# Peptides against a protein of PDB entry 6A30: the designs that were tried, part 24

Target 1, 150 residues: chain A of PDB entry 6A30
Amino acid sequence: AQDADNVLQPIMDLLDSNLTLFAKICEKTVLKRVLKELWKLVMNTMERTIVLPPLTDQTMIGTLLRKHGKGLEKGRVKLPSHSDGTQMIFNAAKELGQLSKLKDHMVREEAKSLTPKQCAVVELALDTIKQYFHAGGVGLKKTFLEKSPD

## One batch from the design tools (peptide; aimed at target 1 L19)

Design b2_p19_1_s3 (made by RFdiffusion4, then SolubleMPNN; from b2_p19_1, 9 letters changed)
Fold by OpenDDE base, seed 4:
Order: structure tokens, then C-alpha cells, then sequence
Structure b2_p19_1_s3 (fold): chain B 150 residues (1-150), chain A 19 residues (1-19)
């Protein structure tokens, strides 16, 4: 459970920050697309993070994700101008890009079989994230989430 | 579980963000 917390908390912070930003700037339809991309990114990152070798990578990823999460405004701040909004999107995209790069770096390690403990952590994490993205029906459809590679 | 609680919080928060 503690390991799951360590993995999920930074991701959730990042997601919260990004969603807050995008919700302010994007139309509903665009936001849905953003959510789908975020879902894919998170799933891919988690899969590779957990499958790849032990505690050192987790710490590194956690630190990176935490930094990304802190870098984005979570509060309901009124956007001063349209130009500012565009810049915020750019910054958010950059942060997501960095997360993707991290994923790519992790692919270089040989996939090891997950221990039962790691499997349990992954399952718990995935369930939590799925619930997050579904958001009681307002977010992504359950069918989409369940079909995603995990 | 703690995670279920967090998930429920997030379920409430996301709709607010999406408004």
C-alpha cells in the first residue's frame, strides 16, 4: 500500500494540475481528447516504471513526477489573457513531453517479471487511476479505460 | 481503503474542474 502511494501520488498531482489547466482553456471536446492522451501517457509510464528494476527508478520517477506536479497551478486562477493561456498550454505540453521522455529512457531496461507485491501495487494503482479518469461518468468512459493496455 | 477514499475525492474534484 505504501509503495502504491509513493507511485500514485506524484502522478495524481501531475494529473490534477494538468486537468485544471486544460479545463480552463479547452472546450469540453478538446478536454476529452486531452484526457485520453493523458491516460495513455500515464499507463505507459506506470507500466514501464513498475516493470523496470527496483527502488531506484521508482524514486527517480516519483521525484520527476512530483516536480512536474508542482510546476503547474492547481488553483482556480483566472487567466489574465488568451496569450497567457496559450503559454500555459505550451508549458503543460512540455511537462507531458518530459514525462514521455522518461518513459522512453526506462524502456532500455530488460522487462523483469513482477513480484507478487509489485503486481498488487500495479493493480491498485491502475484501479485508482481508472476511477480518477472516469470521474463518475464525467471523464472517460469505462470501456475506453478497460481497453487501454496496462 | 485509503485509495478508495482518494478515488472518491478525485471523482468529485474532476467534475468541478470540468465545469
Amino acid sequence: as target 1 above (150 residues)
Amino acid sequence: SKWQEIAEILKKKIPEILK
Scores: peptide ipSAE 0.031, ipTM 0.583, DockQ to the pose 0.064
OpenDDE base, seeds 1, 2, 3, 5: peptide ipSAE 0.029, 0.021, 0.031, 0.020; ipTM 0.574, 0.555, 0.580, 0.570

Design b2_p19_1_s4 (made by RFdiffusion4, then SolubleMPNN; from b2_p19_1, 11 letters changed)
Fold by OpenDDE base, seed 2:
Structure b2_p19_1_s4 (fold): chain B 150 residues (1-150), chain A 19 residues (1-19)
Amino acid sequence: as target 1 above (150 residues)
Amino acid sequence: SKWQEIAKILAEKIPEILK
């Protein structure tokens, strides 16, 4: 559980920040589309991460996310002016793009058979991600999340 | 609204970025 949390935390931090912004500015249908794409990205990233040795993954994910996450720390959620909002969205999109790059850098090392412990971590991580994207019913439907082949 | 336009742009661009 702790290992799963450590692996997921940087991703979740990025997602939380970006999705909070998107939730504020996006119409519901747009938000759903964004969530679906993010879901695919996260699932694909997780699939690749699972294949990689756990220790290397945490460091790489953390480093990549930290390098790009520094820009979001600033203070009081003033509703950005229209111009500022646009730039903020583009920046958020850029950050999401970095997750895609991370996916590409995650070399599928030989599918080492996950140990039972690793499998449990992955299952827990997947459950957590599903819960996140479901967001108490506001986000993606459970049926969609469960049927996702990713 | 301007936000809706931004949302549309975002919806179009995000899939490309996420590929």
Scores: peptide ipSAE 0.018, ipTM 0.478, DockQ to the pose 0.049
OpenDDE base, seeds 1, 3, 4, 5: peptide ipSAE 0.018, 0.016, 0.016, 0.017; ipTM 0.484, 0.497, 0.497, 0.475; seeds 1, 3, 4 fail the geometry check

Design b2_p19_2 (made by RFdiffusion4)
Pose (drawn by RFdiffusion4):
Structure b2_p19_2 (pose): chain A 105 residues (1-54, 100-150), chain P 19 residues (1-19)
Amino acid sequence: AQDADNVLQPIMDLLDSNLTLFAKICEKTVLKRVLKELWKLVMNTMERTIVLPPSKLKDHMVREEAKSLTPKQCAVVELALDTIKQYFHAGGVGLKKTFLEKSPD
Amino acid sequence: STMLEEITEFLEEKLEEIL
């Protein structure tokens, strides 16, 4: 849990003062649109930074084996991810839970 | 670092649009 907090700390310091600034000055639809968009951005950047997928093999170029995360690492990633979701839900001001769950990103 | 930069650029753009 402490490790997951440390992982999310950088992105939370960025968004906190902001998400906070918004919903205070945005219409509901405007806020929802921005959060939906910020959401897609965070999920995409995570997909393309901490988990980029894995070379000529014999003759025909095959994808290499993924280097597995350690058990502790897997757990930190799952928890941190589940935490960002709750962060965007924001207990009922952010995105709905139903939207986040079915988010293709 | 890439995530932080992209998120910062996005927030700055949205602030400029809304403010």

Design b2_p19_2_s1 (made by RFdiffusion4, then SolubleMPNN; from b2_p19_2, 8 letters changed)
Fold by OpenDDE base, seed 2:
Structure b2_p19_2_s1 (fold): chain B 150 residues (1-150), chain A 19 residues (1-19)
Amino acid sequence: as target 1 above (150 residues)
Amino acid sequence: SKLLEEIKKFLEELKKKIL
């Protein structure tokens, strides 16, 4: 449980911050698209966080998330104009894109088979994240989450 | 929004289950 929390907490903090913003500024259709991209990102990030050695990952994710989170705290003000909303989405997408670069760095480390403990943590984390993205039925469809190749 | 509230509720429930 604690290991799963250590993996999930940085992701959840990122998701909470970003989804709070996106829910305010995006139409439902745009929000669904953002959620799909976030899902892919979370799956890819989680896979790597669990596969990579524990010590470097929390710091890297935490540093990435902290570096990205500082840009988001300034947004507690007024509904940004349509132009500002687009720029915020673009910035958030750019931030998500930087997590994709983390992808390329992490793929080069040996695809070490997950230990049984790591597998259990991944499974728990996956179920948790699926429930998160489903968000009581207002988020992504369960069928999408279950069939996602990510 | 309804979505935001459900997300927040979920996050809180997760925190309670994982802790």
Scores: peptide ipSAE 0.018, ipTM 0.496, DockQ to the pose 0.039
OpenDDE base, seeds 1, 3, 4, 5: peptide ipSAE 0.015, 0.015, 0.015, 0.016; ipTM 0.476, 0.477, 0.473, 0.471

Design b2_p19_2_s2 (made by RFdiffusion4, then SolubleMPNN; from b2_p19_2, 8 letters changed)
Fold by OpenDDE base, seed 1:
Structure b2_p19_2_s2 (fold): chain B 150 residues (1-150), chain A 19 residues (1-19)
Amino acid sequence: as target 1 above (150 residues)
Amino acid sequence: DEMLKEIKEFLEKLKKEIL
C-alpha cells in the first residue's frame, strides 16, 4: 500500500492541479476527451515504467512527442470549424492509440515477469487511478476504465 | 520521475493548444 501511494502521489498531485484548470477552461466534451487521453498516457507510461525494465535512452513517448512537434505542416484537412485544438487532441489520441499496437512488438522481448510484489503494487495503483479518473461519476465511465487494456 | 516528466510535458502541450 505505502509503495503504491509513494509512486502515485506525485502523479495525483500533478493531475489534480491540471484537471482543476482544465475543468474551468474546457467544455464538458473537450474535458472528456482530455481525460481519455490522460488515461491512456498514464496507463501506457505506468506500464512501461513498472512492467517494462528501464529500456535505455529512447523513451518512445519522449521521441514521439518530440518528432510530432515539428511535423504539423499545413495538411489542409478542412475538417469544419471545430477548434484546431480538438483536432490536435484527436491526432495525439490517434498516436497514443498507435502506441498500443507497438505494445505487441515490444512485449515480446523484455517481458520480465513482474514479481508478485510488483503485481500487487500495480493492481493497487490501477485501482487508485481508476477511482481518480472516475471522479465520483463526473469523470470517465467505469465501463471505459474497465475495458482499457491492462 | 521520468513518468511524471512525460505526463507533465503532455499536459503543458495540451495547455498551449487549449489556451
Scores: peptide ipSAE 0.133, ipTM 0.731, DockQ to the pose 0.869
OpenDDE base, seeds 2, 3, 4, 5: peptide ipSAE 0.020, 0.020, 0.019, 0.123; ipTM 0.551, 0.594, 0.563, 0.724; seed 2 fails the geometry check

Design b2_p19_2_s3 (made by RFdiffusion4, then SolubleMPNN; from b2_p19_2, 6 letters changed)
Fold by OpenDDE base, seed 1:
Structure b2_p19_2_s3 (fold): chain B 150 residues (1-150), chain A 19 residues (1-19)
Amino acid sequence: as target 1 above (150 residues)
Amino acid sequence: SEMLKEIKEFLEKKKKEIL
């Protein structure tokens, strides 16, 4: 449980911050597309965080989140004019794109078979994240979450 | 806004179950 919470908490903090912004500025159809991309990102990030040794990645994710989190606090919520919303989406997409570049720099250490403990953490984390993205039926469809190749 | 509210309520419920 504690290991799953340690993996989930940074992801949930990232999701809460970004989804709160996106749901204010995006219509339902756009928001669903954003959620699908976030789902892929979260799955990839979670897989890496659980499979890779905990010491190096928590520090990098925590440092990246801390460096970028300080940038979000100084944003005086001026009601974004339509132009400001586009720039916010662009900045958020750029930040998400930087997380994808983390994909290229993480040396694929050999796909070591997950230990039974790691598998249990992954299963618990996946169930929680699936429920989060499903959001009582208003988010992503269960069929998409279950059949996702990611 | 309703979707976010439900997501947040769900997350808070799950945090209480994990903790």
Scores: peptide ipSAE 0.023, ipTM 0.596, DockQ to the pose 0.038
OpenDDE base, seeds 2, 3, 4, 5: peptide ipSAE 0.022, 0.021, 0.023, 0.021; ipTM 0.583, 0.583, 0.581, 0.578

Design b2_p19_2_s4 (made by RFdiffusion4, then SolubleMPNN; from b2_p19_2, 10 letters changed)
Fold by OpenDDE base, seed 3:
Structure b2_p19_2_s4 (fold): chain B 150 residues (1-150), chain A 19 residues (1-19)
Amino acid sequence: as target 1 above (150 residues)
Amino acid sequence: SKMLEELQKFIDEQKKKIL
């Protein structure tokens, strides 16, 4: 729960401030379009943050590696920056308009690689963000949120 | 931080389009 809140709270704060402004200024049709685009962006970015935490948090990798306590010596295993490769592939796929297929592949590979903790965070985050974007019915339709591949 | 930056950029682009 706390991990999900830590990921969501900054997003929610940003969205609350700006969506309130959009809701006041935009026509309802324009607002819904903006919300759909924001939904996709938020989902994509949230997924990347939860599933692909930037390798910079050595602490999580260190904790995962520490649980597998076999004495792998000081060899600076340059874990290949799969993050850079994946991000490059993601960017290339974005340019090619194949983001959906790549995302489906990433979700499939990532779903297999997600730790139970990550899965729990994703599930909680998804529920929370769906509720937010639905906004009691004034936001996005439930059917869109549930069927979104994002 | 990168996430928020991307979101903010998108929001700003939409503001320019709408306003």
Scores: peptide ipSAE 0.104, ipTM 0.730, DockQ to the pose 0.817
OpenDDE base, seeds 1, 2, 4, 5: peptide ipSAE 0.103, 0.019, 0.019, 0.104; ipTM 0.727, 0.533, 0.522, 0.733

Design b2_p19_3 (made by RFdiffusion4)
Pose (drawn by RFdiffusion4):
Order: sequence, then structure tokens, then C-alpha cells
Structure b2_p19_3 (pose): chain A 105 residues (1-54, 100-150), chain P 19 residues (1-19)
Amino acid sequence: AQDADNVLQPIMDLLDSNLTLFAKICEKTVLKRVLKELWKLVMNTMERTIVLPPSKLKDHMVREEAKSLTPKQCAVVELALDTIKQYFHAGGVGLKKTFLEKSPD
Amino acid sequence: AEEAEEALQEALQNIEEKL
């Protein structure tokens, strides 16, 4: 849990003062649109940075084997990810839980 | 829609300033 907090700390320091500034000055729809968009952005950047997918093999170029995360690393990643979801739900001001769960991103 | 675009741009600029 402490490790997951440390992982999310950088992105939370960025968004905190913000998400906070918005919903205070945005109409509901405007806020929801911005959060839906920032959500897509976070999920996409994570997909393309901490988990980029794995070369000519014999003759026909095959994808390499993925270097597995350690058990502790897997757990930190799952928890951190589940935490960002709750962070965007924001207990009922942010995105609905039903939206986040069915988010294709 | 324009307000949401402007709000997004402001949010991104604020983030860039912190980096």
C-alpha cells in the first residue's frame, strides 16, 4: 500500500490542485468532459510507458517474451491502478463507476 | 464544448508549469 502511494504521488501532485480548481468553476458537463478526457490520457500514457510490449527469430521477426513483474510489483501496479479509478470517481463528483469500469482505455 | 476545450487547455498548461 505504501509503495502504491509512492507510485501515484507524482501524478496526484499534478492533478490535485487542478481537479480541485475545476469542478469549482466548471458546469457539470464541462467537468465531466475534462475528466473523461484526462482519464483517457492517463490510461493511455500508462499503457505506453510502464507496460510497453516486448526481433528476428530464425527468419521471420517474432515478438519477444515479456519480462514479468515481480509479485510485489504486480500487486503495487493493481492497487495503484484501482486507486486512480477511485480518484477519478471522487466519491460521486467525478466519473461514474459504471463509466470507468467499461472504459475501453 | 468550447468551454470544455478551454478548461482542458488550462489544465494541461497548469500541469506543464509544474513539470

Design b2_p19_3_s1 (made by RFdiffusion4, then SolubleMPNN; from b2_p19_3, 8 letters changed)
Fold by OpenDDE base, seed 3:
Structure b2_p19_3_s1 (fold): chain B 150 residues (1-150), chain A 19 residues (1-19)
Amino acid sequence: as target 1 above (150 residues)
Amino acid sequence: DEKAKEALEKFLKSIEEKL
């Protein structure tokens, strides 16, 4: 519960401040459209943040690089001459291609590896967000929130 | 209505950029 609240708090603060403003200035039809787009955005953000660690988070790349970087003892590798530059670029491109495949495998394994604790946090978070967007019946319909493919 | 839609679209984009 506390962990879910800590993760949701920044999103909830943003939503509370802006939805209150939109409820005052928008017609009911416009407000419903806004709420639908916000729902999609929140769901997509939760998917990226909770299910898929953000591919852009330098911390994951930094942690992977730190785990691999402890093994690089400064062996004085002599830089080979000018003809090896093209082969090094080709090998670096091949390693980048393998890193991309490894990244896709790790992302797919992490998506499978939601611990029971993480699943419970996600379920609680989803229920909280559904209640928020329903807003006591003046927001989105429960049937829409339950049937959303997002 | 169209100005409200544009303001809303800009706001949604601003949220998308912050997230």
Scores: peptide ipSAE 0.024, ipTM 0.556, DockQ to the pose 0.296
OpenDDE base, seeds 1, 2, 4, 5: peptide ipSAE 0.022, 0.022, 0.016, 0.020; ipTM 0.511, 0.558, 0.426, 0.541

Design b2_p19_3_s2 (made by RFdiffusion4, then SolubleMPNN; from b2_p19_3, 8 letters changed)
Fold by OpenDDE base, seed 4:
Structure b2_p19_3_s2 (fold): chain B 150 residues (1-150), chain A 19 residues (1-19)
Amino acid sequence: as target 1 above (150 residues)
Amino acid sequence: MEEAEKALKEFLESIKKKL
């Protein structure tokens, strides 16, 4: 449990920050598309974050994810004008796109078989994130989350 | 867990208001 929370917290902080923005700006169909892309990104990030580093280097990934998550201070979101919304989506998408580059730097460690403990952490983390993206039925469909090849 | 669940719930409610 605690190890899963430690792995998930930086991802959840990033998701909360970006999804709150997207939920405010995006139209329903656009939001669903964004959620699907975020799901893929999160799955890929989790796989790499849990599978590639030895459990000891959680501090570096946590620091990288925290550095990217800190940029969205709880500023009293004045309703951005329609023009500002598109730019904010672009900026948020760019920040999320940089997480995909973190992807390329971690590829070099041999895919060591996950220990049973790491597998249990991954499973718990996946369930938590599936619940997060399902969003009580208003987010992604359970069938999409369960059948995602990611 | 409780804060993540709360943040999740708040986000869900934000989505529900738009959907």
Scores: peptide ipSAE 0.017, ipTM 0.463, DockQ to the pose 0.045
OpenDDE base, seeds 1, 2, 3, 5: peptide ipSAE 0.017, 0.016, 0.016, 0.017; ipTM 0.457, 0.455, 0.473, 0.456

Design b2_p19_3_s3 (made by RFdiffusion4, then SolubleMPNN; from b2_p19_3, 9 letters changed)
Fold by OpenDDE base, seed 1:
Structure b2_p19_3_s3 (fold): chain B 150 residues (1-150), chain A 19 residues (1-19)
Amino acid sequence: as target 1 above (150 residues)
Amino acid sequence: DEKAEKALKELLEAIEKKK
């Protein structure tokens, strides 16, 4: 449980910040598409983060998030004027793109079979993320989350 | 809506370029 929370918390903090913005500015259909892409990204990031030794990755993810998160906290959430929304989405895309680069720099350590402990962490993490993306029924459908190949 | 669609497209392209 605690290991899963340590892996998930940085991802969840990033998602909460970005999804709150997207939920305000996007229509339901656009939001669903964004959520589907974020779901794939999160699944791919989690798979790598859990398979890699937890000690090195927490420091890297925490350092990356701390470097980028400090810039967003000090900004008074001025309701972005219509022009500012596009720039905020671009910045969010840049942040999500850095998560993707983290994917490339995480050396393919050999696809070692997940240990039973890692499997348990993955299962717990998946349940938490499925609940988050479902968001009480306003997010992604449970059927999509369960049938996702990712 | 058009602006949100454009922003989504840019986001998706940014994600795909980094795969």
Scores: peptide ipSAE 0.021, ipTM 0.516, DockQ to the pose 0.133
OpenDDE base, seeds 2, 3, 4, 5: peptide ipSAE 0.018, 0.019, 0.017, 0.017; ipTM 0.493, 0.513, 0.493, 0.455

Design b2_p19_3_s4 (made by RFdiffusion4, then SolubleMPNN; from b2_p19_3, 9 letters changed)
Fold by OpenDDE base, seed 1:
Structure b2_p19_3_s4 (fold): chain B 150 residues (1-150), chain A 19 residues (1-19)
Amino acid sequence: as target 1 above (150 residues)
Amino acid sequence: DKKAEEALKKFLESIEKKL
């Protein structure tokens, strides 16, 4: 439990600070799209973080974010000064979706089989994230979270 | 729209800060 919380805390802090604000401002359809792209991003980040040795988890989340952030820096989204805020959010969601597709191009470093302890941490982490993205029914549907191939 | 823009900006800044 505590190990899962430690692995998730950086992601949860990012999500909690921003998604609560988006939930208040965005239309439900836009919010659902953003949540789906964030779900993919979180799942891909977790897959990469958990397959890597526990001692580097915080540094690896930072490094994975930094490697992807350098990809985001090369994609300097010049926010057009005149684009509807909905279009900006859609563009940001589209870019997050492009980050999820990076899964196909990242060389599978030898996925060492997770230990039973690591599997239990992953399962708990996945349940916590699913609960978060479901957000008491205002977020993503349970059926989407359970059937997602991500 | 302005609130959505500010929220998006804060979101991107929060990502960048955690990078």
Scores: peptide ipSAE 0.022, ipTM 0.508, DockQ to the pose 0.385
OpenDDE base, seeds 2, 3, 4, 5: peptide ipSAE 0.022, 0.022, 0.020, 0.020; ipTM 0.552, 0.513, 0.471, 0.539

Design b2_p19_4 (made by RFdiffusion4)
Pose (drawn by RFdiffusion4):
Structure b2_p19_4 (pose): chain A 105 residues (1-54, 100-150), chain P 19 residues (1-19)
Amino acid sequence: AQDADNVLQPIMDLLDSNLTLFAKICEKTVLKRVLKELWKLVMNTMERTIVLPPSKLKDHMVREEAKSLTPKQCAVVELALDTIKQYFHAGGVGLKKTFLEKSPD
Amino acid sequence: TAAEELKEQLEPKVEAILE
């Protein structure tokens, strides 16, 4: 849990002062649009940074084997991910839970 | 390091969306 907090700390420091600033000055729809967009952005960047997918093999270029995360690493990633979701739900001001769950991103 | 890199990649894009 402490490790997951440390992973999310950088992105939380960035969004905190902000998400906070918005919903204070945005109409519901405007806020929801921004959060839905920032949500897609975070999920996409994560997909393309911490988990980029894994070369000519014999003759025909095959994808390499993925280097598995350690068990502790897997757990930290799952928890941190589940935490960002709750962060964007924001207990009922952010995105609905139903939207986040079915988010294709 | 990976979390910092993620923050650096997100920061300019987040600021643009917010503006």

Design b2_p19_4_s1 (made by RFdiffusion4, then SolubleMPNN; from b2_p19_4, 16 letters changed)
Fold by OpenDDE base, seed 2:
Structure b2_p19_4_s1 (fold): chain B 150 residues (1-150), chain A 19 residues (1-19)
Amino acid sequence: as target 1 above (150 residues)
Amino acid sequence: SLSQLVLEKLKPQIQSLFS
């Protein structure tokens, strides 16, 4: 449980910061797209966190996520209050681009067999994150979350 | 657990965004 919490903490912090940002600029359809991108990012982050040595890597990943999270916040173009829908979409697309850059920094390592303990941690973390993204049925579809290639 | 607390904090935020 504690290990799962350690994995989840930086991820959830990132999600909170990003959702707060996108909530201000995205309508529902765009927000769903943002959530899908965040889901992919989370899956990639989890894969790296588990494959790499736990203590040092969690700190590294946390630092990376915080760095990029701050960059995302700073990169937010505050459109004027009278910005039209087109400008809002443009800003959303820009922010999504930043998320993609963050994903690219997550080096995919070769799939290694996990120990039973590591598997348990991953399963618990995944279940929590899936519930988060599903959000009681109003978020991402459960079928999408289960069939995600990551 | 911390994960549960975080989940319960963030889940309502997502739900409010889609309501």
Scores: peptide ipSAE 0.084, ipTM 0.694, DockQ to the pose 0.077
OpenDDE base, seeds 1, 3, 4, 5: peptide ipSAE 0.075, 0.077, 0.081, 0.073; ipTM 0.682, 0.689, 0.690, 0.675

Design b2_p19_4_s2 (made by RFdiffusion4, then SolubleMPNN; from b2_p19_4, 10 letters changed)
Fold by OpenDDE base, seed 1:
Structure b2_p19_4_s2 (fold): chain B 150 residues (1-150), chain A 19 residues (1-19)
Amino acid sequence: as target 1 above (150 residues)
Amino acid sequence: SLAEEVLKLLKPKVEELLA
């Protein structure tokens, strides 16, 4: 459980800050589309984060993600005016773009087969992230999350 | 209209992240 939390927290912090803003300013249909794309992104990122780096590198990944998450929290305090909403979304999207750089860096690492422990961590992490994206019924449907090929 | 503008901004970035 603690290992799963260590892997998820940096990603969750980044997502929570951005998605809260998106939920406030986006129409429901647009938000759902964004959530679907982010779901795919998160699944891909998690796969690389867990499969490729050794446990020692997880701390480095966590540190990198934490730095990006803290930078975004400073932006959350400013309730954007309607005119500022677009700019805030653009900035948030830019921050999410940093996750792609992290992914690219991780892909360069040698792929490792998952140990049984890592498999257990992945399963727990998946359950947690599914609950997050479902968001009590406001987010993605359970059927989509369960049947997703990602 | 605002939602459409937001989508136009986010979609390319998300696609870039997924590529």
Scores: peptide ipSAE 0.033, ipTM 0.650, DockQ to the pose 0.048
OpenDDE base, seeds 2, 3, 4, 5: peptide ipSAE 0.024, 0.022, 0.031, 0.039; ipTM 0.606, 0.593, 0.642, 0.604; seed 5 fails the geometry check

Design b2_p19_4_s3 (made by RFdiffusion4, then SolubleMPNN; from b2_p19_4, 13 letters changed)
Fold by OpenDDE base, seed 2:
Structure b2_p19_4_s3 (fold): chain B 150 residues (1-150), chain A 19 residues (1-19)
Amino acid sequence: as target 1 above (150 residues)
Amino acid sequence: SLSQQVAELLKPKVEELFK
């Protein structure tokens, strides 16, 4: 449980920051798309974070996520009060592009098979994140979450 | 767990975004 918390906490912080940003700049349909992309990012990040053996690597990933989150907040385009939907979508896409770069940083490590212990940590973390993204049925569909590659 | 607590804190925010 503690290991799962260690992995999940920085991710949840990042998600909170990103969702706050996207809530301001995205229309509802765009926001759903953003959540799908964030889900993919989280899945990939979790896999890499847990597969990396050293505690130092987990800390590094946490630091990277925090840095990215802070960078996202600092880099937030102040949208004009009367910006049109097109500009909002463009800005949202730009921010998603920055998140994708975070994914690329994680891919550099070779994917190894998880030990049973690591699998248990992943499962616990995934259950929590799935619940978060589902948000009582208001968020992403359970079918989408379950079919997503873990 | 801490992660569950965080998730529960964030869940209402996510729900609000979809209203």
Scores: peptide ipSAE 0.019, ipTM 0.586, DockQ to the pose 0.079
OpenDDE base, seeds 1, 3, 4, 5: peptide ipSAE 0.018, 0.019, 0.019, 0.019; ipTM 0.568, 0.581, 0.581, 0.587

Design b2_p19_4_s4 (made by RFdiffusion4, then SolubleMPNN; from b2_p19_4, 11 letters changed)
Fold by OpenDDE base, seed 4:
Structure b2_p19_4_s4 (fold): chain B 150 residues (1-150), chain A 19 residues (1-19)
Amino acid sequence: as target 1 above (150 residues)
Amino acid sequence: SLAEEVAKKLKPKVEELFK
């Protein structure tokens, strides 16, 4: 449980920050697409996080995610009250681009089999994140979430 | 767990984004 918390906390912090930002800059339909990309990012992040050595995983990922999250916040374009949909999409795309950089900044580790403990952590984390993204049915569809690899 | 508490906090927020 503690290990799952350690993995989830940085991710949740990132999601909290970014979703707040995206809510302000995205139309509903665009926001859904953004959420899908965030889901993919989270899955990728979790995969990379869990395969990292225990001594560096939380600190490194936390630092990376925090740095990225802060970077996104700082890079937010303030839109006028009368922003058009095109500008909103552009801003959303820009933010997605920044999120993609997060993937690139993470050290690629060789894919290896997870220990039973790691598997348990992943499963718990995934369940929590799925619940978050599903958000009682108003978020991402369960069918989409279940198609994502564990 | 902490994760669950965080999720509980975030879920309503996400829900509000889609209302």
Scores: peptide ipSAE 0.058, ipTM 0.638, DockQ to the pose 0.080
OpenDDE base, seeds 1, 2, 3, 5: peptide ipSAE 0.045, 0.052, 0.044, 0.046; ipTM 0.629, 0.639, 0.636, 0.634

Design b2_p19_5 (made by RFdiffusion4)
Pose (drawn by RFdiffusion4):
Structure b2_p19_5 (pose): chain A 105 residues (1-54, 100-150), chain P 19 residues (1-19)
Amino acid sequence: AQDADNVLQPIMDLLDSNLTLFAKICEKTVLKRVLKELWKLVMNTMERTIVLPPSKLKDHMVREEAKSLTPKQCAVVELALDTIKQYFHAGGVGLKKTFLEKSPD
Amino acid sequence: TSAEERIEELAEELKEAEE
C-alpha cells in the first residue's frame, strides 16, 4: 500500500491542484469531457511506459518473452491502478464507475 | 493510505465547489 502511494504520488501532485481547479469552474459536461480525456491520456501513457511489450529468432522475427514483474511489483501495480480509478471516480463527481470499468483504454 | 486520504479530500473539495 505504501509503495502504491509512492508510485502514484508524482501524477497526483500534477492533477490535484488541477482537477480541483476545474469542477469548480467547469460545467458538468465540460468537466466530464476533460476527465474522460485526461483518463484516456493516463491509461495510454501507462500502457506505453511501464508495460511496453517485449528479434530475429532462427529466421522469422519473433516477439521476445516478457520479463515478469515480481509478486510484490504485480501487487503494487494492481493496487495503484485500482486507486487511480477511484481517483477519477472521485466519489461521485468524476467519471461514473460504470464508465471507468468499461473503458477500452 | 495517503493516496486514499487525498482522494477523499479531492472528492470533498469537488462536491463543495459544485454546491

